# Designs tried in a protein design run: peptides against a protein of PDB entry 4JHK. Part 40

Target 1, 212 residues: chain A of PDB entry 4JHK
Amino acid sequence: EDYKIQSFDLETQKLLKTALKDPGSVDLEKVSSVIVDQSLKDQVFSREAGRICYTIVQAEAKQTNGSVFRRNLLNRLQQEFKAREETRKRSTQEWVCLVSFICNIFDYLKVNNMPMVALVHPVYDCLFRLAQSDALKNEEEVDCLVLQLHRIGDQLEKMNVQLMDELFNLLRDGFLLQEDLSSMGRLLLLEILEFRAGGWKLSDTAQKYYYS

## One batch from the design tools (peptide; aimed at target 1 L119)

Design b2_p19_5_s2 (made by RFdiffusion4, then SolubleMPNN; from b2_p19_5, 8 letters changed)
Fold by OpenDDE base, seed 1:
Structure b2_p19_5_s2 (fold): chain B 212 residues (1-212), chain A 19 residues (1-19)
Amino acid sequence: as target 1 above (212 residues)
Amino acid sequence: SPLEEVDQEILASTTPKVF
């Protein structure tokens, strides 16, 4: 498989490539740290990071029946999640990267080919935070929220439809009642409301309207 | 914590299939 890791230096690229093929020969704690650090700086990389993590987990399990990488990955993720409010205050960019990363881990790391139940509430916690009035006024946070719902909304709803209903009540109220939304933010909220209403699909007509 | 439980959930699962 081909992975997008050009943003790393050559030494780190070699480390990651080796981890993907021969995880037992590298420091998997270091590998997990590198992936998390980069994911917290680059939201685009977060999607690739999820795929990379899934591959490394599978490779280590197959090679040594080990779980060193996953353990370190989840420990670091837990630390970042616990500090999410401080992160948001410090940097909106880092905050949305964190949300993106958590959502992508949810998307790619499956348990028995099913979403990890333990990640459901943490993911919803992040999305609910993005749905608060102080976040909806920030286009960067709205972009993140809508992007994640496009990617994993259908999966999340299957895990807990009540939380999804509550979340979308907030989004509807924001769309209708909040006055300091950006034009794009309001458009994105309307789009995602229609997206869910259409069974997490967008008609050709709607696609053309919102994404011409 | 929820994320701590994720590791336990994975450990309790079958070995991941490599696709």
Scores: peptide ipSAE 0.033, ipTM 0.676, DockQ to the pose 0.075
OpenDDE base, seeds 2, 3, 4, 5: peptide ipSAE 0.029, 0.024, 0.026, 0.025; ipTM 0.638, 0.628, 0.635, 0.651; seed 4 fails the geometry check

Design b2_p19_5_s3 (made by RFdiffusion4, then SolubleMPNN; from b2_p19_5, 10 letters changed)
Fold by OpenDDE base, seed 3:
Structure b2_p19_5_s3 (fold): chain B 212 residues (1-212), chain A 19 residues (1-19)
Amino acid sequence: as target 1 above (212 residues)
Amino acid sequence: SPLEEVDQEILSSTVPKEI
C-alpha cells in the first residue's frame, strides 16, 4: 500500500515505515509530532495523514495493546485546534492544512468502527469558520471547505443534521449575497450546494461542468 | 483513559459559530 509519504526526507520516511510495521521500536511521540508538523505544511500529506495514523494505531494495538501514538497524536491535534485562529492569522495555508488534517483524522481514525464523536463539533467549528464572509472571499479557504464537504459531508450530516443545515444556510447566503466572492469561489459553492441536494452525489455531467 | 481525556478536552475547546 502507498501511504504517500514522499514529502518527507528519506530518514523520516524510514521512521514512518518502521512505525507502520513495528511501532514498539520507535518513539511514537516523535512520530506523531512529525506527522502533525508535516500535515500543517503539505496539504497533499494532510489529506492522507489519517490513513497513516489509523494504520499505526492498529499496529500498536495489535503489538502491545497500547495507545501511545493515538494519545500523542490527539493531544497535539487538540493543541493545534485550540490555536486555530492564531494559525489562520499567521498562514492561510497552515490553516487550511489544519482543517484538512482534522477532517482526515475524523474520516479515518475510527474507534470501534465508529467516528470519533468528540471530533464532530471541532470539525463543524472549522467548517463554520471557513463559511464566514471573511473566509469565503479567499479562494484557498473555499477550496478547503468544499473539498472537506465532498469527503466527509455525508458522515458529518449523519452525526448532526441540524449543524449541517445551518452550515449550508451560510453557504447559500454566501453564494447569493456576498459580493466579493471570486468567480471560482462562487462556482464551488454552487457545486457543493447541488452535491448535498443530490444526496451527496453529483452526476457525471455536473462533475464535468464544474471540474473539467 | 488517555483517549477519554483527550476527547473531553477537544469537546471543551469548541466555540459557538460566528454570525
Scores: peptide ipSAE 0.030, ipTM 0.592, DockQ to the pose 0.407
OpenDDE base, seeds 1, 2, 4, 5: peptide ipSAE 0.027, 0.028, 0.025, 0.025; ipTM 0.611, 0.598, 0.592, 0.609; seed 1 fails the geometry check

Design b2_p19_5_s4 (made by RFdiffusion4, then SolubleMPNN; from b2_p19_5, 7 letters changed)
Fold by OpenDDE base, seed 2:
Structure b2_p19_5_s4 (fold): chain B 212 residues (1-212), chain A 19 residues (1-19)
Amino acid sequence: as target 1 above (212 residues)
Amino acid sequence: SKLEEVDQEILASTTPLSF
């Protein structure tokens, strides 16, 4: 299987490729750190990172019955999550990358074929932060929010429908009442409201309207 | 499976993420 790791230098690419195939032969703490670091800089990679992480987790479990990679990954993720407000203040771009990464880890790192329960509240916390008025006025944050809800909203709702209802109350209020939304931001909020109302699916008509 | 065993180990040893 091919993984999109071209953004790394050749040495790091080799490290990642080795981790994917022979995780016992590399420093899995270093591997996890590299993946997190890049995911905090590149939102596109963040999606790929989830897939890479899951593959490494499976490979390590199969090869050595180990859990070093996932443990280090989650520890680093927890550190970044705890510092998320400072990250947001420093860089909106890094903040949305962090949210994207957490959501992608939620999407890919299954436990017993289910999302990790431990990630449910952290994911919602991030999405709720993006749903605050000061974030909704920033199109980059709205883009991130809507993208994640498209990707994992259905899964998140299954984990906690009450939190999802509360989140979408904020989004509805933002759409209806917030004055300083961009035109695109308002459009995106409307779309995601419709998306959930449609059972986390877009009708053909809606697809054409919003994305054609 | 080995993966399931590892998952249980992680769940037992990893503190839930929180702020």
Scores: peptide ipSAE 0.040, ipTM 0.699, DockQ to the pose 0.224
OpenDDE base, seeds 1, 3, 4, 5: peptide ipSAE 0.039, 0.032, 0.031, 0.037; ipTM 0.713, 0.648, 0.669, 0.699; seed 3 fails the geometry check

Design b2_p19_6 (made by RFdiffusion4)
Pose (drawn by RFdiffusion4):
Structure b2_p19_6 (pose): chain A 212 residues (1-212), chain P 19 residues (1-19)
Amino acid sequence: as target 1 above (212 residues)
Amino acid sequence: SSTEAMEENHEKAMETDWS
């Protein structure tokens, strides 16, 4: 019900609500463009845009059996993904938004009730980038890293365990060895190590230790 | 190693077609 589009221009809200019911009536290329655009600019939307993208993808399949919107969306995201390092230099905020969005799409947009394998390596590419020492020194990026691991970390490991293993080695390494990792960064990494070791669930006692 | 897995994964990610 709530696609979290309050950040949008009033005209665009109408465009988006229209695409949900009648995709054939709207420019799906323009629709996908305004969604990707906004997703890089607003944090709340970047971690929720998957809902509205899925609803539109299903609406098109039902109405016209088409997947044009899905296609425009994936290709536009692939372009942002390819330019990820440049975007990170320009704005850490935009970069974490891109990762939150890509990961939200991996969570919501399924293909025959299965995850899109096309996004497995790109998502790991993003999370490995966050696990690097130059990214871990920024609590903003550590926050982004652990948000994705909480949400789709489990689904990602099923698709590829080798990558999740090597990724968590970088997490342990940064935890023990890195000195400019902050107190909050340490709390976040420790919680995610326990989270994964516990089978991607938060124990009652960890809930008490880490969170208010 | 973790660096090797990262580099190999990067090549696969850049070559992957999403659509």

Design b2_p19_6_s1 (made by RFdiffusion4, then SolubleMPNN; from b2_p19_6, 11 letters changed)
Fold by OpenDDE base, seed 1:
Structure b2_p19_6_s1 (fold): chain B 212 residues (1-212), chain A 19 residues (1-19)
Amino acid sequence: as target 1 above (212 residues)
Amino acid sequence: SSEEAAQRNRELALATVLA
């Protein structure tokens, strides 16, 4: 099974592999920190980190009935979320990586096979921030927004349809009224509007139009 | 404000997952 950890040095790769198979034998606080740090620097990794985290959580639960990793992970996540505006000011890349990571955790790390209720508002807060005018003019942020909605939009809507309606009102207004959107940004907003309208799916014809 | 309070609650809500 490939967990896409090739971006780490060999020592860290070994640490992660051990955490995946024998979590009780490693410092799980260190593991969580490494995963979060890398997720903030590498967007490819950040969107896959949830799968890794889920596996470690399950492995620890089965091995020791413990939750040390999850506890440390969520603590760090809370810290990064709290500092999200400063992160955005410092680096757009780190900001979109953070959003991707939070959304990915929402997607993979479930409690009793259900999304974590505590993550619903933080995820929406991130998406609403991406839907503001100052963010919509940045194609990197629009890419992130649309990507996350493709991945978890249907799940988020089930958790709070009112917030989703409000979010998409902003996106529609951005599409129609904001003048400094890039051509690609405007196209992506239109696509995601149609995506939701179609039940979080695209028709074959629409798929070809936007992505072929 | 109520909005600020709500924001603080959202930031702290992650801890409730562990309860």
Scores: peptide ipSAE 0.033, ipTM 0.622, DockQ to the pose 0.207
OpenDDE base, seeds 2, 3, 4, 5: peptide ipSAE 0.030, 0.032, 0.028, 0.028; ipTM 0.664, 0.616, 0.680, 0.647

Design b2_p19_6_s2 (made by RFdiffusion4, then SolubleMPNN; from b2_p19_6, 11 letters changed)
Fold by OpenDDE base, seed 1:
Structure b2_p19_6_s2 (fold): chain B 212 residues (1-212), chain A 19 residues (1-19)
Amino acid sequence: as target 1 above (212 residues)
Amino acid sequence: SSEEARKKNRELALSTVLA
């Protein structure tokens, strides 16, 4: 399997590969830290990190019935979430990577095959932050927002439809009323509004309009 | 504020899955 870890140095790649197969033989706190650090720097890895984390969680559960990795991962995630405003001020890239990572963890790490309830509000909080006027004017943040909603919007709505309605009210208002949106930003907002309205899928007409 | 309290609770909610 290709877990997209080529961005790490060889020593770290070895560590990750060992964690994937024999998690009990490595420092799982260090592994979780490395994954989070890289997820904050690399958007591609940030998206793929959930799959890696899921595999490690499953491997540890099967091997020792342990959950050391998941506990360390979520602990670090909580720390980064709490500091999200500072991260955004420091680097828009790191901020959108953080959001992507949190959403990816929500998508992949299930508890009894269900989304982790504890992540629902943190995910919405991140998306609501991206839906504020100061963020909507930044194309990179709009792209992140729309991308996550494409990936996990249907799942999030099932967890709390009221919050999703509130979020999309903000997006609608942004699309209609905000003057300093980029052309791409406005297009992305329109697309995601239609995407949800269509049951979290694109109609044939919309597909042709946006991607043909 | 109530909103700040909710945000704090949401931030702390992540710790529940660590138990």
Scores: peptide ipSAE 0.025, ipTM 0.603, DockQ to the pose 0.230
OpenDDE base, seeds 2, 3, 4, 5: peptide ipSAE 0.021, 0.022, 0.015, 0.020; ipTM 0.582, 0.600, 0.500, 0.561

Design b2_p19_6_s3 (made by RFdiffusion4, then SolubleMPNN; from b2_p19_6, 10 letters changed)
Fold by OpenDDE base, seed 2:
Structure b2_p19_6_s3 (fold): chain B 212 residues (1-212), chain A 19 residues (1-19)
Amino acid sequence: as target 1 above (212 residues)
Amino acid sequence: SSEEAERKNRELALKTKLS
């Protein structure tokens, strides 16, 4: 398996590879920090980081029955989440990377084969932030929002359908009422609205409309 | 047709953004 760690320097790659195979032999706090740091800088990595993290978590559990990595990961993630508004202000790219990372962790990092309940509200909070008017006018944020909903929307809805309804009310209103959406943004919102309405898949009719 | 072109543009756009 390729965990897409080529963006790291060679030393860090070695660290990560070791963490994946022999987590007990490395500083898992450092590993978690490195992963989070890179996830904030590299959108491609942030999308895939969940898979890496899951592997490390499983490896540590199997090897030592420990959870040091997960604990440190979540602690760092919480720190970044708390600072999300500052991050957004500083860099849209880092902000969407953060959202992507959090959503990816939610997607991959299961506990007893279930999504981590502790991540539900943070994920929704991020998505709700992306659904605000000031964010919807930014195509990059809309891209992120729609992409995450495509990936984890169905899972997230199962965790809290009420929040999902509220979120999509905002998206509907944005699509219908907001004037400063980009053409692409509007298209993406329409698509995701129909995507959910179709049970988190596109109907044949919608598929034809968007992809014919 | 213009409609066909628009559909193709939508397809390309969505595939690009959502891939």
Scores: peptide ipSAE 0.030, ipTM 0.607, DockQ to the pose 0.020
OpenDDE base, seeds 1, 3, 4, 5: peptide ipSAE 0.028, 0.027, 0.028, 0.029; ipTM 0.607, 0.593, 0.608, 0.650

Design b2_p19_6_s4 (made by RFdiffusion4, then SolubleMPNN; from b2_p19_6, 11 letters changed)
Fold by OpenDDE base, seed 2:
Structure b2_p19_6_s4 (fold): chain B 212 residues (1-212), chain A 19 residues (1-19)
Amino acid sequence: as target 1 above (212 residues)
Amino acid sequence: SAEEAKRENRILALNTVLS
């Protein structure tokens, strides 16, 4: 299977490939750290890191019945999550990468084919932060918010519909009331509002309106 | 993935419409 690890140096690529096939032979704490570090810097990787992590988790479980990688990954993720406001202040790019990574982990690291309950509130917290007025004015943050909702919104709603309702109340208010939204930002908010209203899928009418 | 590419293409398409 092909994994998007081209952004790493050759030595790190070898480390990751080994972790994917023989996790017991590598330092899984280091592997988790490398993945998180790169996910904070590379938007493309942050969106794909969940698949890599899932594979490593399954490989370790199968090989040793262990969960060292997952434990280290989630611990590091929790640390980054706690510092999310500082990250946002330092770099919008790193912030949206962090959100993308957290959402990706939520999407891929499933237990009994269900999302990890422990990640539900952290994911919502990130999305709620992106839904604040100071974030909605930034196209990069709006892009991130809408992209994540397209990807995992239906799953999140199944976990907590009340939080999703509250989130979309903010998005509706942003769409209707916020004055400093870009045209693209406003259009994206409208699209995602309709996306959810349509059962987390685009209708033929909406497809024609937005993309033709 | 194909799904991710589809989402990215939608964003690209929206940018094209607004340009």
Scores: peptide ipSAE 0.031, ipTM 0.604, DockQ to the pose 0.020
OpenDDE base, seeds 1, 3, 4, 5: peptide ipSAE 0.023, 0.030, 0.026, 0.026; ipTM 0.557, 0.601, 0.551, 0.607; seeds 1, 4 fail the geometry check

Design b2_p19_7 (made by RFdiffusion4)
Pose (drawn by RFdiffusion4):
Structure b2_p19_7 (pose): chain A 212 residues (1-212), chain P 19 residues (1-19)
Amino acid sequence: as target 1 above (212 residues)
Amino acid sequence: GVASQEQDDKDLLESFEND
């Protein structure tokens, strides 16, 4: 029900609500463009856009059996994904938004009730980038890293365990060895190590230790 | 619909592999 589009221009809100019901009546290329655009600019929308993207993808399949929107969205995201390092230099805020959005799409947009394998390596590419020492020194990026691991970390491991293993080695390494990792960064990494070791769930006691 | 979505997924995967 709530796609979290309050950040949008009033005209665009109408465009988006229209695409949900009658995709054939709207420019799906323009629609996908305004969604990707906004997703890089607003944090709340970046971690929630998947809902509205899925609803539109399903509406097109139902109405016209088409997947044009899905296509425009995936190709536009691929372009942002390819430019990820440049975007990170320009704005950490945009980069974490891109990662949140890509991971939200991996969570919501399924293919025959299965995850899109097309996004497995790209998501790991993003999380490995967050696990690097130059990224871990920024609580903003560590926050982004652990948000994705909480939400799709389990699904991702099923698709590829080798990558999740090597990724968590970088997490342990940064935890023990890195000195400019902050106190909050340390709390976040420790919680995610326990989270994964516990089978991607938060124990009652960890809930008490880490969170208010 | 499903076939089109699977095709989009395949095309996107191949695009990444080609790079």

Design b2_p19_7_s4 (made by RFdiffusion4, then SolubleMPNN; from b2_p19_7, 15 letters changed)
Fold by OpenDDE base, seed 3:
Structure b2_p19_7_s4 (fold): chain B 212 residues (1-212), chain A 19 residues (1-19)
Amino acid sequence: as target 1 above (212 residues)
Amino acid sequence: GDEALKEVDEELLKELLEE
């Protein structure tokens, strides 16, 4: 299987490749740290990060029946989540990367083919934060919000439909009532409202775009 | 393997919900 890790230096690429094949031979705390750090800098990588993490988790489970990598990964994720407001204040880019990373981990890192229950509320908390008025005025945050809902909205709704309804109430209000939305932001909100109303289904072309 | 992963999940849930 081919992984998109070209953004890393050669040494780090080797580390990641080794972790994917023989996780017991590397420092899994270091591996998790590297993945999280890069995911907080590159939103595009965060999608790949989810897939990489899943593979490492599975490899470690098969090799040693261990969960060292996942434990370290989730601990770091927890730390970043707790500091999310400070991250947002410091850098919108890092904030949306954090949200993207959490959502992608939710999407890929499943247990018994089920989403991690522990991540449901954290994901919603992030999305609700993006749905606040001070965030909706920022196109970058709206982009992130809409992208995540396209990717995992259907799964999240299955986990908690009440929270999803509340979230979309905020989005509808933002679309209708908030005056300082960008033109693109307003279009994106309308699109996601229609997307959910349509049962979270996209055309094949749109599906490829959002899930590539 | 899955049981160990579930344990980690539950621990994270506990800690995150304390906020």
Scores: peptide ipSAE 0.023, ipTM 0.641, DockQ to the pose 0.904
OpenDDE base, seeds 1, 2, 4, 5: peptide ipSAE 0.019, 0.021, 0.023, 0.022; ipTM 0.549, 0.619, 0.627, 0.619

Design b2_p19_8 (made by RFdiffusion4)
Pose (drawn by RFdiffusion4):
Structure b2_p19_8 (pose): chain A 212 residues (1-212), chain P 19 residues (1-19)
Amino acid sequence: as target 1 above (212 residues)
Amino acid sequence: SFLEKNEEEEETLPHYEES
């Protein structure tokens, strides 16, 4: 019900609500463009846009059996994904938004009730980037890293365990060895190590230790 | 119309390039 589009221009809110019911009546290329655009600019929308994207993807399949919106969305995201390092230099905020959005799409948009394998390596590419020492020194990026691991970390491991293993080695390495990792960064990494070791769940006691 | 434009794009747009 709540797609979290309050950040949008009033005209665009109408465009988006229309695409949900009658995709064939709207420019799905323009629709996908305004969604990707806004997703890089607003944090709340970047971690929620998957809902509205899924609703539209399903609406098109139902109405016209088409997947043009899905296609425009994936190709536009691929372009942002390819430019990820440049976007990170320009704005850490846009970069964490891109990662949150890509990961939200991996979570919501399924293909025959299965995850899109097209996004497996790209998502690991993003999380490995966050695990680097130049990214871990920024609590903003560590926060982004652990948000994705909480949300789709389990699904990702099923698709590829080798990558999740090597990724968590970087997490342990940064935890023990890195000195400019902050206190909050340390708490976040420790919680995620326990989270994964526990089978991607938060124990009652860890809930008490880490969170208010 | 937008329906026609969308159908034309579906026939012409490339698929996502997998790594």

Design b2_p19_8_s1 (made by RFdiffusion4, then SolubleMPNN; from b2_p19_8, 8 letters changed)
Fold by OpenDDE base, seed 2:
Structure b2_p19_8_s1 (fold): chain B 212 residues (1-212), chain A 19 residues (1-19)
Amino acid sequence: as target 1 above (212 residues)
Amino acid sequence: SNLEKNKELEKTLPEFEVL
């Protein structure tokens, strides 16, 4: 199985490859740190990072019945989450990368084929932050919000429909009432509103309308 | 249930701050 880790230097690639196959032979704290660091600056990598993380978690569990990697990963994520407002102020890009990564971890790091309950509220907190007026006016944040909802919205709703309803109330209000939305932002909000209304599905016709 | 099993496993995991 191939993983997209070409963005790392060769030494780090070796480290990651070893972690994927023989996690007990490497410093899993270092591995987790490297993955998080890269995910916080590369949103494209964050999706792959989720898959990588899941594989390492499974490999470690199988090899040693350990959870060192997952613990370190989640500890780091918790730290970043706590500092999310400071991150947002410093860099919108880093902020949306953080959100993306947390969402991807939620998506991939499943236990017994179930999402981690501990991540539900943190994910919603991030999405709610993106749904605030000061964030909705920024296309980069809207893009992130809509992307995550496309990826994990149905799963999140299953975990807590009330929070999802509240979130989409904000999105509806933003779409209808907020004057400083970009045309693209408004379009994306409309699309995601329809996406959920359609049971988290989008017709081919609608896809062409919104994304072509 | 799987959800219950998951919750048990998550007891050893860090808990995120909920605002």
Scores: peptide ipSAE 0.096, ipTM 0.769, DockQ to the pose 0.128
OpenDDE base, seeds 1, 3, 4, 5: peptide ipSAE 0.044, 0.069, 0.095, 0.045; ipTM 0.587, 0.734, 0.754, 0.724

Design b2_p19_8_s2 (made by RFdiffusion4, then SolubleMPNN; from b2_p19_8, 8 letters changed)
Fold by OpenDDE base, seed 3:
Structure b2_p19_8_s2 (fold): chain B 212 residues (1-212), chain A 19 residues (1-19)
Amino acid sequence: as target 1 above (212 residues)
Amino acid sequence: SNLEKNLEREKTLPEFEVL
């Protein structure tokens, strides 16, 4: 299998490759820290990080029946989540990377082919934060919000439709009532409203309208 | 499988504290 880890130095790439094949031979706490650190810097990598994490979890389970990696990963994730408001104040980029990473872990790290229940409310909390007025005026945060909803919105709704309804009420209000949205931000909100209304899909015509 | 057993334990993890 090919994993997109070119953003790491060669030493770290070797570490990750070893973790993927022989997790018992490496420091899995270190591996988890490296993955989280990079995911907080690179939103694109956060998607790949989910896949990498899933593979390491499987490899460790098969090799030693262990869960050291997952434990360390989730512990670090929880720490970052707890500090999310401070992260947002410090760096919008780091904040949206954090949200993206949490959402991607939700997407990839399944339990019996189902999303982790423990991540449902944390994910919604992040999305609700992005849906507040002070965040909606920032196009980078709107981009993140809409991207995550495109990726995992249907799964999240299945876990808690009430929260999804509440979230989209905020998005609708933002689209209609908030004055300091960027033109692109407003367009993205309209698109995601239509996306959900269409059963979490867009027609070809709509796709051309929004993304041509 | 061992994988399934280990992953099943995730159901017992507490949710992160939300605002």
Scores: peptide ipSAE 0.040, ipTM 0.741, DockQ to the pose 0.141
OpenDDE base, seeds 1, 2, 4, 5: peptide ipSAE 0.022, 0.031, 0.019, 0.028; ipTM 0.602, 0.491, 0.588, 0.642; seed 2 fails the geometry check

Design b2_p19_8_s3 (made by RFdiffusion4, then SolubleMPNN; from b2_p19_8, 12 letters changed)
Fold by OpenDDE base, seed 3:
Structure b2_p19_8_s3 (fold): chain B 212 residues (1-212), chain A 19 residues (1-19)
Amino acid sequence: as target 1 above (212 residues)
Amino acid sequence: SAAAANAAAEATLPEFEVL
């Protein structure tokens, strides 16, 4: 199976590959740290990171019935989550990478084919933060928000429809009322409103309109 | 069953802050 880890140096690639196949032979705390660090820098990798993490978790469970990797991963993730406002202030790019990573972990790191309940509120907290007026004016944050909702919105709604309704109330208000949105930001908000209204789907015509 | 198992697995996980 091909994992997109080309952004790492060869030594780190070897470490990750070993973790995927024989997690008991590597320092899983180090592995988790490397994955989180890179996910905070590269949003594209952040998506792949979810899949990698899931594979390592499964491999460790099968090999030793352990959960060292998952524990270390989530501990680090929690630390980054707690510092999210500082991260946002320092770097919008790192902030959206953090959100993307948390959402991707939610998407991939399932237990018994179910989302981790413990991640539901953290994910919503991130999305609600992106839905605030000071964030909606930033196109990069809007891009992130809309992307995550496209990826996991349906799953997240199943976990808590009330929070999703509240979130989309903010998005609708942003679309209708906020004056300092970019034209693209406003378009993206409209698209995601339509996306949810359509059962988390878009017609081909709508897709072409919004992303032509 | 699956939900219960998931919950049990999450019991030792860190508690994220909620806004």
Scores: peptide ipSAE 0.048, ipTM 0.737, DockQ to the pose 0.132
OpenDDE base, seeds 1, 2, 4, 5: peptide ipSAE 0.044, 0.034, 0.045, 0.047; ipTM 0.583, 0.621, 0.592, 0.743

